# Peptides against a protein of PDB entry 5Z08: the designs that were tried, part 113

Target 1, 168 residues: chain A of PDB entry 5Z08
Amino acid sequence: RQKDEWAKKTSSLMKQLDWFIGEHLGAMLAAEELGGPVVGELMEIDPDDLSAGFNAHGKLKKATSQPDLDRRQRRIDDIWGPQDEQGQAHKRKRGADEALAASAEMRDLIEQLMNKLVEAGGDNSATYVEIPRESAAARFLVRSKVAMFHPNDARRLRLVDFGRDLDD
Target 2, 222 residues: chain B of PDB entry 5Z08
Amino acid sequence: GLPRLIDAIEEASKIPAKRRQTPIKPTIEKLTTHLYTHGASPDSLLRLADLLTLRNHLDQASLAAITRNLYPSSTVSDEVVLRFIGALGHGQLKPTLALQALFLRWLVMVYHLLENPGVLGQVYGVLFDLLDTAAIRPQLCHLLALVTRRKHVRPFRIQAILTLSRQTGGDPNLTGLLRVFKNYYPEIIVGDATKGRASAFKHPDPQWRQHLDEIQQRRSEA

## One batch from the design tools (peptide; made by RFdiffusion4, then SolubleMPNN)

Design b2_p15_5_s3 (from b2_p15_5, 6 letters changed)
Fold by OpenDDE base, seed 4:
Structure b2_p15_5_s3 (fold): chain B 168 residues (1-168), chain C 222 residues (1-222), chain A 15 residues (1-15)
Amino acid sequence: as target 1 above (168 residues)
Amino acid sequence: as target 2 above (222 residues)
Amino acid sequence: SAAERAIEETYGPRE
């Protein structure tokens, strides 16, 4: 019973995470990879606020009433907005492709990190994943305090074990 | 004026060179001459940044010529900066690495004109991750040397530079960047591989700087 | 800062 409930909860959490990655995080990570704002400062941004775009300072522009769609927001909207004309369709397709790529990278990284944690059997030295680069995904996980780099090797990333902090 | 030249180039950029009714080169030459003489306003800079960073049918020589003459007449907005940052790295839709190196060089040369220098600090991680790209590393290290603050100097980044320095046989630009890190944390142990020559990150083009100063001086007198 | 502590842990004198 408890194992089945745990499995169901884990499955539900994984589905929610996959949804979050696909619907929100992938686009934000893609924006970071495309020279947009860093995702970690935006974790508290309502999806509706994300649609309002970021000011030049990476802060949420308060919806000032003037429809002067910040050219950046217009570009984000041109990248992410509805497929009207052929040129906008190509930009949107590119934006969608970048979001999908970022989503796939984040999913793969999380999967590798989780697999290494399970395989390590409690050996913290064996929990590190080798990353080819400091991706937006890797940086996000570190900023969110979900992952940490090896102190002596920036190519090695592991999940933060929150279980230890609860047992103390 | 400059807006009309940009309009003509924007329209030409939508059409493959072989299908253009008129050669674009004379219009590019007029644009670059205008930019050299007067510089670009913030609005013109944004439009030119889009032409330089978005995939279009302009040839690499024209894009390089525009970039080499991209003198700001005023300030450089965060939006313009982010267009150039977004153009960096590998990808089929990104500019060539040679053009990216010119963009980074440009950002170095106009760094003092940024409306908000902090915008580069916000994308520090994106810039730092590109250090493995050899073709842009010299200019990237120079830009990072300007942008780096204490908050950016993290153990994992120190280790990443040390690792990359070993892998590159002690690239002097990486050694130079590590020296900048040491200014914030003197206790950083630079391994034997980094005992080599460090880049001093001198201004990339003194003549370009002088000409920029002349354009900027006209702004202060107006 | 956490970064300063981590630098001290990585590069500081081993007690």
Scores: peptide ipSAE 0.008, ipTM 0.259, DockQ to the pose 0.011
Fold by OpenDDE base, seed 2:
Structure b2_p15_5_s3 (fold): chain B 168 residues (1-168), chain C 222 residues (1-222), chain A 15 residues (1-15)
Amino acid sequence: as target 1 above (168 residues)
Amino acid sequence: as target 2 above (222 residues)
Amino acid sequence: SAAERAIEETYGPRE
């Protein structure tokens, strides 16, 4: 009975999560992957957007990872750049495709994380999913305190087992 | 006058306390007394904002004392606002989180004197992204409650507040901000995480408000 | 954005 209620709640939660991923989170994660706002982190507001009001002394020190910022800046310029009509349709399509890709990645990652949690049978060492890269999806789950990286291996991600903490 | 006091403090701020020939405390006390009596002009306010936000050798007690007496005699410019916003967040070059909380409190208390309230709306993202910083969250939520417009209520921000509310065990300031969001989008499901007590975002200091009103009235009569 | 549309669709004023 409790397992069936848990299964129903989990199924309901997964449906809600799937909806949320498809409708909202995918686009936001795509924006993050594209160097846009980090979902749940400080959007590195382009110092230049702030700089329109900040004099030279207000420059937020560019964090040393300049190359990713430049790629982000180009993508921000690509996202926020002047809306010429023909570029908008292609931008919209590309944005939609990236949102779908990000949604699929998040769904797959959650599925893998859940499957590993079930398969591990309580062995926390067996709950890790190997991720090919640090994705916006992975970062989001960690920031949300839903997942955590292996302390010694940033390529290994696991769900935070909230169920065990309830049984103890 | 006030400009000469600011000049003296600016010069002293360039020198480490141990290397100063004269104690700065008497000059700070004269400044704060002058500010309490007359307020700060727009020009003086900008200079004081730089002293408060830029890294210098002034002690935290002096900076806090200036901030607590930072009564505008007129309006607050966009430039002054942006100095305080730029000073927010983590970093060795930024003011302490305690001082940042005082800056946010000040912005709340002088919000009605901003030359362009829209400037805060332009930097809304910067403010919003700092909500995870517990030390400034109460004042930050209050400021965001004043600044929030329909254009700022976006899916990612709704979800971010909901997530942060769950993580904080239902911080009443976050619940208060979610209620502001719900005023623009009534259909926002705030969920169980927000069933808690919401902050009413009352004025932080009624006595400070009264004194500000007195300073503002004296200028309108002159 | 798709996210903005989704909020407007989910939470927008029902016309």
Scores: peptide ipSAE 0.007, ipTM 0.270, DockQ to the pose 0.013; fails the geometry check
Fold by OpenDDE base, seed 1:
Structure b2_p15_5_s3 (fold): chain B 168 residues (1-168), chain C 222 residues (1-222), chain A 15 residues (1-15)
Amino acid sequence: as target 1 above (168 residues)
Amino acid sequence: as target 2 above (222 residues)
Amino acid sequence: SAAERAIEETYGPRE
């Protein structure tokens, strides 16, 4: 029963995360990879907001959208969103392609991190994923306190095990 | 006069110290005293820039002493600026990084005397690509803070500063430069890597500035 | 570059 509930919650969370990556985070990560602004702590996805789960309708509880977040989102949409004129279509297509690539990289990284956590069977030394580069995705996960680097090797990344702190 | 002192030092610079018939130190002291009192004309500045930037047999202490007393009596030409910029970076034929840091400090202190400040903007990329060199980074960031215009604030350079800031544990000079970038683009998110204390890029030597002003005033009276 | 234009569009002075 608990394993099935955990699996359902994990599956639901992954679907919501996939949506968030596809709709919002991918463009921001692409902007960072292209030398744009770092997605700052303002996405303190309050671990409590992540823990509060996206409701069944995928609506983030209205964290008080700091007016700066809405302005940023609009600007990201202005950068990467469809502008009307034909000559910008190629630039827009490239921006969309970069956002898709960043989304795919983030999804793949999360999947690898989760798979390693499951495979490790509680061995923390086996939970590390080797990352080829310090990507915007990797940096985002570390800033969000979802992942951490190996203390002696910045090419090794693991999920923060929140479960161990609950069992102690 | 100053030209004769430069002639003597140029000739001595061609000969290894052990093979010189006379010690060069007294001539260097006369030169630095003259520079401190009268400054250097544009022609003398060019000759001194060559002595400072080209590989020769002058000792590092002498080169540093000349650089510390390199007061322009007039303007600084593009040619003089380009000699110092060309001397930056890694290479066996280039001056030591310690001397390069003094050159960058000098460029900061004489920036207002450049005949064409735009010349530094033209070589902006060369300067920017040297930010990874820790020994010159403080002075380089200060110079870039003066030189940066909107046209230089590019995505790849924003990312490069952010990356280097993370790698250096938040160097305050990089944070200061990123704040300059943010003045042109307020929406640059200075992530947590920049929560650190930014450098204010204050004048590196107020006494040197005051003495420069005194030398420059004498020119206006002549 | 496309990235430069994207930043100029994002961060450039709004007319």
Scores: peptide ipSAE 0.008, ipTM 0.279, DockQ to the pose 0.014; fails the geometry check
Fold by OpenDDE base, seed 3:
Formats: C-alpha cells, sequence, structure tokens
Structure b2_p15_5_s3 (fold): chain B 168 residues (1-168), chain C 222 residues (1-222), chain A 15 residues (1-15)
C-alpha cells in the first residue's frame, strides 16, 4: 500500500515536473542560452520574444541597428534572418525549437542526476554526472541549490543530498 | 629549447590524436618541465595562449597541464591577456568551462605581472557579464575583485550582483565582490545577501606563487 | 546617495 502510494505520488510529481519544464522552464532556459535574462529575472518569456534575440545586456533587442553585435548576437542574427513574413515564421519555429531543446536537455540532465544518485548507493563520490557543457539547465539547478559542481571539476555535477541534512 | 617544443606541439595540435605518428604526451611532459624550470618568455606565452584558447586536437589533460605550468619568466602582454579573455564564455569554439576556470585562476595569479593592468579594466564588462556562469564564477569574482575600480561600480552592476546573489541564494563569491563594491560606495545597501559568508579571495595556490617568485627573481639577476 | 538614486531611477517602480 505505502509503496503504491509512493509510486503514484512520484508519478504525479514527475508529470507535473515534465509539464513545468515543457510549458515554462524550457523557454526561459532557451532565453538564457541565447544570452537573454537569467532564469528568475524574467518570469515569462514568449517564444516569439526568443525570436527577437537579446542584446549584450540580456534585454530584448529593439530594432535599432547598433553594429557592436557581439558574436552571439551575430549568431542570433544569422539564426534570425530578415524580418520578412517567412522570416517571422522561421523565427517563431526556431524559438519553439530552442525551447524544446532546452526542455529536453533539462529532462535528460535531471534523469542522469537521479540515476547516478540511485546507483551510488550513498557514496557521494559516485553521484557525479559528467556534463559536456554548462547548460542553462545545469546553471539553473545549481542556482536553485538542487545541484552542485565538483569542487575541482566543473564538468562534474551532482544532486545536493538533502537526506543527510535531515538525519543530522 | 622552448620554441622547438612549442613548434612540435603546434604541429601535433593540427592532427587528430589517432592519426599522429608519435604520442604527444612525452613532448607535453618536456614542455611542462621546461616551463616549470625556466618559465615562458612573452613570445612563448603568446604561442601557448593560442594553443590553449584556439580549437585544436590537443586533449584536455594536456591543455590543463600546460596551464598549470604557465609561469611567466617576465611580464604578461595585453595580447596574451586578451587571448584568455576572448576564450571565456559559452560556444562550440570556446574552451571547456573547466579550462576557462584555470585561465581565470592563472590571470589572478599573474595579475601583478601584467604589462598593463588597465587592460582588464577595459574588458570589465565582458568579465562582469559572465557572472551567471556558475563554473567560472569563483575565479571570475576573484579577478573582478582585483580589477574593480570606482568607475566600474555602476548602479546597474550593483543591481545585477544583488539580483544574482538572490538567485544563487547568496553565493559567497558574489558577496565578496559586493563587499569590494561597498568599499567604493559605503552606502550600497547589500540586503540580506550580506548575511552570508563572503569569500576572502585568498591566493589560489601559494606554492605556485612561491615558484613564480623564484622564476621572476632569476630574471632580475640576469 | 547618488548610487541609490540611480538605482531607483533605473530599477525603481516607474511612477
Amino acid sequence: as target 1 above (168 residues)
Amino acid sequence: as target 2 above (222 residues)
Amino acid sequence: SAAERAIEETYGPRE
């Protein structure tokens, strides 16, 4: 009975988390990856706003032609071709694709972190996931105090073990 | 000599490890031994900075080993500094964040050897905008603590650190940087973020410092 | 302070 209730609660929580990642967090993480605001500064990012790109200050690029487009902005401009109607549709699609990619990366990272925690059997040294890059997802988990980097290797990320703090 | 070792590594860096006729590891070991014993001249530093910052076929362990032994025998030029600054941030052509953290640590450790310390002040904005990158934040805050002058302490940067400090739950390195800002403007209300333990920004490696001083002393005697 | 005023001008609630 308790195991079944736990399984149901866990399943429900995972569904809610998946929904939250897909509907809200993915777009915000995509904005951060594109040089937009850090998650928590802007609560709502429309995928259409992602298509406009961000200036060097993480603000939505107003249409003003200032040439000091940082290479990231050039990549955004190369990504976000001219504002023709076809360009807007491609921009919207790309904003959606970036949000989906960020959502997938977040889900995969959480899954890997949880799997390593279970596999480690209480050995904190074995709980590290090797990350290929510091993603907005990884940064978000660290800022949220859900994950931490290895002190000597920023390519290694693990979940914060809250269970030990409850037993002390 | 050092130039010939760099030549060999530069040529090897153009070739994937699986296609090299000879293992690079012995040459890297010779390079790191030479750097440890004699340091790197300004010209050698520039060449090594290019090897470390530009995309090539060198493995991460080799790049880290070179960075750990990157003792300047003299001064560090603006060009060398700008190579390392240009290597910071996210991107497929950028070095790994672990390597970027080593570069920032190196800049902290050689700060007193810069030909023009003002060069870091000119790129202050670039450094500051990377504070959201958790993997490099400790070393970045330490470098910013050294570089910060009154002209850099602007309201928007104060607010940005305060916001980021709240988002990170009071990162000690951000609290340390805010304390540096407060030295220029005592009236800065560092809210509840100040209740955290601030980083003291101690020298990252006292042994490395001592060895650097020994290498630098040999130059003054020559 | 001038810094506080500038913070308020930049980030304060727009009246």
Scores: peptide ipSAE 0.008, ipTM 0.300, DockQ to the pose 0.009

Design b2_p15_5_s4 (from b2_p15_5, 6 letters changed)
Fold by OpenDDE base, seed 3:
Structure b2_p15_5_s4 (fold): chain B 168 residues (1-168), chain C 222 residues (1-222), chain A 15 residues (1-15)
Amino acid sequence: as target 1 above (168 residues)
Amino acid sequence: as target 2 above (222 residues)
Amino acid sequence: SAAQAAIDATYGPRE
């Protein structure tokens, strides 16, 4: 019974996480990868806001931003923004594709991290996943204190085992 | 030989200085002399990287002395690089920021000897996120100036440098890094931040470079 | 000390 409830809760949490990754976090991670703000500084990035670009403070262009900041952001937007409507559509599509890619990367990374944690059977040395690159996904997990880099190898990432810290 | 010296230092590093039967300084001096004369093999570099980056009972002066004499006799492996990268940042288990600055300086000076320079590009974000740490920023900017490729020049990083440049009153190292970014995207407007003095990212120690070249040449002749 | 514990964890016998 408890295992089944745990399995159901885990499944529900995984679905919620998957939804969160797909609907929110993926776009935010994609924004970070594309040059947007760091995830956690902006709680709500609308995909449409991703297309509009970020102000120099990494904040959404609010009308009250300092003119010099807006001018710099405009130029960054001019550099990285679409020049025409077709470019906007391409940017939106690219943004969506990048959000999907970021979502997939985050899902895969979480899955690998969880699998290694389970496989390690309590051996912390075996819990590390080798990451091919430092990604927004990896950075997010580290910033969130969910994951940690190996102290001597920045290409190795593991989940923080909060359970062990509670048993000590 | 060098391996035996490293063995002795590794063993001594496990013991607090006050509990050591013999002072470690003479052994450190022998090690640094050997490194200065012959350089370090890839295997020795890895062991020394562990001594430098892992928390042990070695004093800061000894660690700095080893780092200053850490001449590669051959190439520098990804593993060695990653040891030094993993040692960067804030944390109780991390080396001092002063020592981290020496590591970054070392990476700059041996960049041309990396087996895979791309390894630094793979951890670019880790390096970039440390730019707010003033104590290591000069060397970090220099390293990033070497490592930066077009793929790393992203709008958020441009903005992050611009923001940090404003916050620091126009740190010349940040201005220098922003100029590197501008080389990939000339259209980047850096505003008045670039009107200031930018670091040219010159080699930090020409004498060290010359000595490294001498050590590297001896290997090619053997 | 936390420092000694960290050193011991790093250099101590691998459990």
Scores: peptide ipSAE 0.006, ipTM 0.298, DockQ to the pose 0.128
Fold by OpenDDE base, seed 5:
Structure b2_p15_5_s4 (fold): chain B 168 residues (1-168), chain C 222 residues (1-222), chain A 15 residues (1-15)
Amino acid sequence: as target 1 above (168 residues)
Amino acid sequence: as target 2 above (222 residues)
Amino acid sequence: SAAQAAIDATYGPRE
């Protein structure tokens, strides 16, 4: 009975998390990747706003046409510089695509972290996921105190196991 | 005295080199010698800041020579600082990027003499926005490393440095600045993009520092 | 690293 209730609650939470990632968090993470504010500084980001870019203060800029550079690797000038008019429709689609990409990255990272936690069977040393890059998703999880980096290796990320601290 | 030398240079700066009645180089040499020996008073420092930052007909070698000998005999006012900050960036009216790098280096070397170090914190955004300018980035990162406080370490700036670090292949100055940020927020992940050797932001010119200290000591005895 | 120690000593969080 308790296991079934836990399973139902967990499933419900996972659905809510998936919804939250898709509807809200993805856009915010995409904004962070584009040099915008970190999650918590801007609560509502329209994908259309992502296409406009952000100024040095993380505030929205007016959308201007810059070429298809890998958005996650844009220069500060590309992030903060003036953009031209013709690129708006392509930029909206691109903003949506970045939000989707950020959402997918967050989902994948959470899945990997959870899988490693389960596989580790209680060994904290085995709970680390190797992250290929420092992403907005990874940073968000750390800021939220949901995940921790390995003290000696910033490429290794694990979930904070709140349950173990209660049993000791 | 120094004011008369500045007067002569100010007048000469209004005239193209080819149209000057007398070569300015000997006057520049006298000025730089005087600055090296005695330093610049606050009033003279402001006038020299205007000569260095405003568009005029002085040659780049002369401007660089003045900047290299710009020893404050006293404190550095907010107004002087703001002249140099206002001269940074791209534009036809701006000094060359090479000269801007010298200005930033100068600000690093005189940082302890600022009347109000907080003035640089107020213009932190202006400085930070220039990090993409490769020619001034080394000195800019050093200045930012001195100026950075917790209030400046914002997530969007962290991300901006990380992105720029990746794009530059791990510029050691950016890595150094990111380490300064990490001192305020240890949770900042310094990923692969930052595995490079970080700049330690050592004093740019120890001999210049020593000479500055000698000039400053003479003020305390007068 | 010695470099990190130097940075920390020079630029550590001032109280």
Scores: peptide ipSAE 0.019, ipTM 0.298, DockQ to the pose 0.018
Fold by OpenDDE base, seed 4:
Parts: structure tokens; sequence; C-alpha cells
Structure b2_p15_5_s4 (fold): chain B 168 residues (1-168), chain C 222 residues (1-222), chain A 15 residues (1-15)
């Protein structure tokens, strides 16, 4: 009975979250990925500094020389890169609504994070999702204190388990 | 045609001005003349938005000239809007605040041509959080005045605008935006913040509007 | 109203 109620509540929350992502968050994340303003408390930080990513504790990393392949930089490369025949074909596929793409990325990330949390059965070490890049979505979740990076690996992200912190 | 002019400018934008074999100004003038006469298609708008918002070697005067002549011949896509929104704020890779103000002014002037006006509502928080940037505040307040709906008028934003109004000594643009908020919640007691002069948010350029209407009419007849 | 509460929180006597 409790598991069923939890499943129903989780499903309801996921629907609400999906709506929120699609209706609101996607466009904001798209703007951030384009080098726009950051959503939330980190707005005072230079976006260029934010491109450096977060350390394992969710703090801003020092700008490493490798600019995160944000969508803005990719577009610059598409515009400025050698006009190889392949560059025109990639321009056609990128016509996807940047907000839609950002929404999809956020949905996928949340789904992975939730799935890992459920699968881990309470083992915090097993709750980490490997992220291929530090996306606006990942950064948003960390800034929102919903997710945290692995203390030793900034490529691993997990949901913050608020339930355990109450028992300590 | 317009695509060829954009191609030439895109290529020139990759090269520092000192290293260009040919001056870009004549090509910019041809582009702006074409835009003034015919406007820009959705596809051309996207390409021009990239030229305006992405870091390149074009001079500020050229970028401003393109922006001032950026007449849509049709609608403005969400993608184009998001390019301009993504260009806002502080950062080394972002356009100058002066150019950002022109972008915001442009968004105000083409607001009625947006394919989905709701896209600006989705990024409302991003826009609102830039209100502390004095250089873009006038145009930003105007845009927010158009975009604001009841769902955006939240207690924390009311508080934020009141605080900022106090800190700025009662900026008329903030007072104007606060009046827009009050239209959704008449019970908001804004105290001295509303007693001051408020911006009326009039159309920024009536001549530009008239010319845009002429360009748009040609589309409806075709 | 929630709006008035926010105003009061901003301008009310700081406890």
Amino acid sequence: as target 1 above (168 residues)
Amino acid sequence: as target 2 above (222 residues)
Amino acid sequence: SAAQAAIDATYGPRE
C-alpha cells in the first residue's frame, strides 16, 4: 500500500515536473546554453566563468582553458569552421527548437537520476549518473540543490537524498 | 539577393578588420538597404541573429546598423528570439550593453510578429533578473511590460522591484513596470514607489513601425 | 494578499 501511494505520488510529481520543464524551464535553459543569463542565484557570476563548470562540491570551477562545448560555441564553430559540406547538413538538423532540445535534455537527465536513485536501494554510491558534459540542465539542478556532484568526480551527478539527511 | 549578402558578411566576420582585403562597409550598406526595402525572411533573420549575437569581427557600428534595419518580412521564430535573449547580460562573449539595448528595443517593436509570444513568458525570470543592469533597464522594462501576465506577478518579484526602485531612486521604468503589476493585483500597496513619474512605454520608433507595416503588407498581398 | 505580505516583509519593521 505505501509503495503504491509512493508510486502514485511520484508519477504525479513527474507529470508536474514534465509540464514545468516543457512550459518554463526549457526556454531558460536554452538561453543559458546560448551563453545567456544563468537561472538562479549565480547570475552575478560571469557566464564565461560558469562555462568552467562546477567542482565536485557544486562550486564554480576555475575557468579551465577548454571552454565547455556550449551550444553557442558550437554555433560559432558551425559558422566559422571550414565550410565543409558536412557543416551545411548539421545546420539543417539543428533547426530543432532550442527550448525543446533543452527540455529533452533536462527530462532525460532527471529520468536517469531518478532511476539510479530507485535502483540503488539506499546505497548512495550507486546513485550517480555519468554526465558526458556539464550542461545547463546539470548546472541548474546543482544550483537548485536538487543534485550534487561526486566529491571526487565532477562527471558524476546524483540526486540529493533529503530523506537521509533528516535521519542524521 | 539577401542570402548572398549574408554569405559575404559571414565570411568577412571571420576575419579581423585589419586583415580584410576589402572593406566591409559597402556590403553592410547593401545589406541594410536590402533589409529596409524587402525585410528579412525567417531564415535570413536566424542568420542575422547569429551575426548579431555571436562574437565575431564585425564592428559595433555595422552591428547597430543591421539591428536598426532588421525588419521581419514575415514572422519571428522562437529560435530567433532565444538568440537575442541568450545575448543579454554580462560576459566577455556577449554583445555590448548598447547593442543589447537595441536588441531589446527590436523585440519590443516586433513583439506582435512573434510566432509564439509565450516564449518570452517562459524566459521571464531571465529577463527580470537583468533589471539591475542600468544600461538595458529602460528597454527591458518595456519588454517586460508587454510580456507580463498574472502568473509572472509573484510576491518575490513585487518585493524585488520595490527594492530595486528604492535603490535606483525611483527609476521611471521600474515604476512603469510596477504599475503593470498593479493591473493584475490592484490591491498591491506600492507606497511612494508609484507616486513618482512612470514611463508610458510608448512605441520606441513610430517611423520604424510604419515602415514595418509597409513591409508586412506586401507579404499579405503576395 | 500574498503581494501585501511581500511588501510588508520588505518594508515592515525588521525584527
Scores: peptide ipSAE 0.013, ipTM 0.257, DockQ to the pose 0.011
Fold by OpenDDE base, seed 2:
Structure b2_p15_5_s4 (fold): chain B 168 residues (1-168), chain C 222 residues (1-222), chain A 15 residues (1-15)
Amino acid sequence: as target 1 above (168 residues)
Amino acid sequence: as target 2 above (222 residues)
Amino acid sequence: SAAQAAIDATYGPRE
């Protein structure tokens, strides 16, 4: 019963996460990789907002009239933005491509984590995925309490056993 | 020898203190004396890292004493490093924050002996996400100052440090880390966060360094 | 949404 409830809850969570990845998280993860806010401070990042860049506060540059904030933001944009002033269309396309790449990375990581969980047959030691780097996706899963690092190897990640948290 | 002492401590660590037939303190003292005199081999370091990082029945004073005397006689493997990194953070299965601070201090002091310093760069985000934990922040900032490369200096991390610096009233360790970031990107505007005193990230224990050097020199002569 | 709840659990004010 508990395993089935855990499997159902995990499956439900994964479906919700997949939806969230497609609709919101991909753009937010791309924003984080591009130096925007950490996912959770901005709930809605339009791909168009990714092209505009993020201010020193990790907030979307609203066209606020104050020249000094604009200068600081330009410097960040100059550092992290594409050097070539070429067209808004290329920035939007790049933002969309980054969001798609981030979404793909997140989906791949989730798939690997789920596959290892299924393959492990209840052995927690076999549920770990080796991550080549700490990606925005990996960080998000850990911060969201969806995944946890191996207690002895920070390059190994597994899904949190939600079945244990239900008994409390 | 050192392996036998570790064996005895490993066995004792499985048993609650009240149920042990013999006090463990004399064995811990022998271990720490041996470590101080000879250092720990790579194999012994791994075993000791497990004792220090895994939940067991050893008391905090014993764990701290081992950590303070954890002189490598040779190099420090990726596996040993990852044991200590994996032990960081919040949770019932994690070591105390006081012990985690000692681990981070140890990593700073042995950084030049790592077989692959790049391993810390691979787990940079794990370390960075712990900066909000005040108890380990000084040592964590020092370690990050050593580990940081251009690829780690991202706008979201710059902003995270700036936000945390404001929230902490300008922690000198965070200001020091921001200065390290500015070495890679001089154009980073840190605003009022840099008006404060920055940590210089000096070696945490010069006497410990000197003693480590003596242990390491004996290896080169053998 | 569960995603919002996860975000709120992660970034919400620590009670």
Scores: peptide ipSAE 0.007, ipTM 0.291, DockQ to the pose 0.029; fails the geometry check

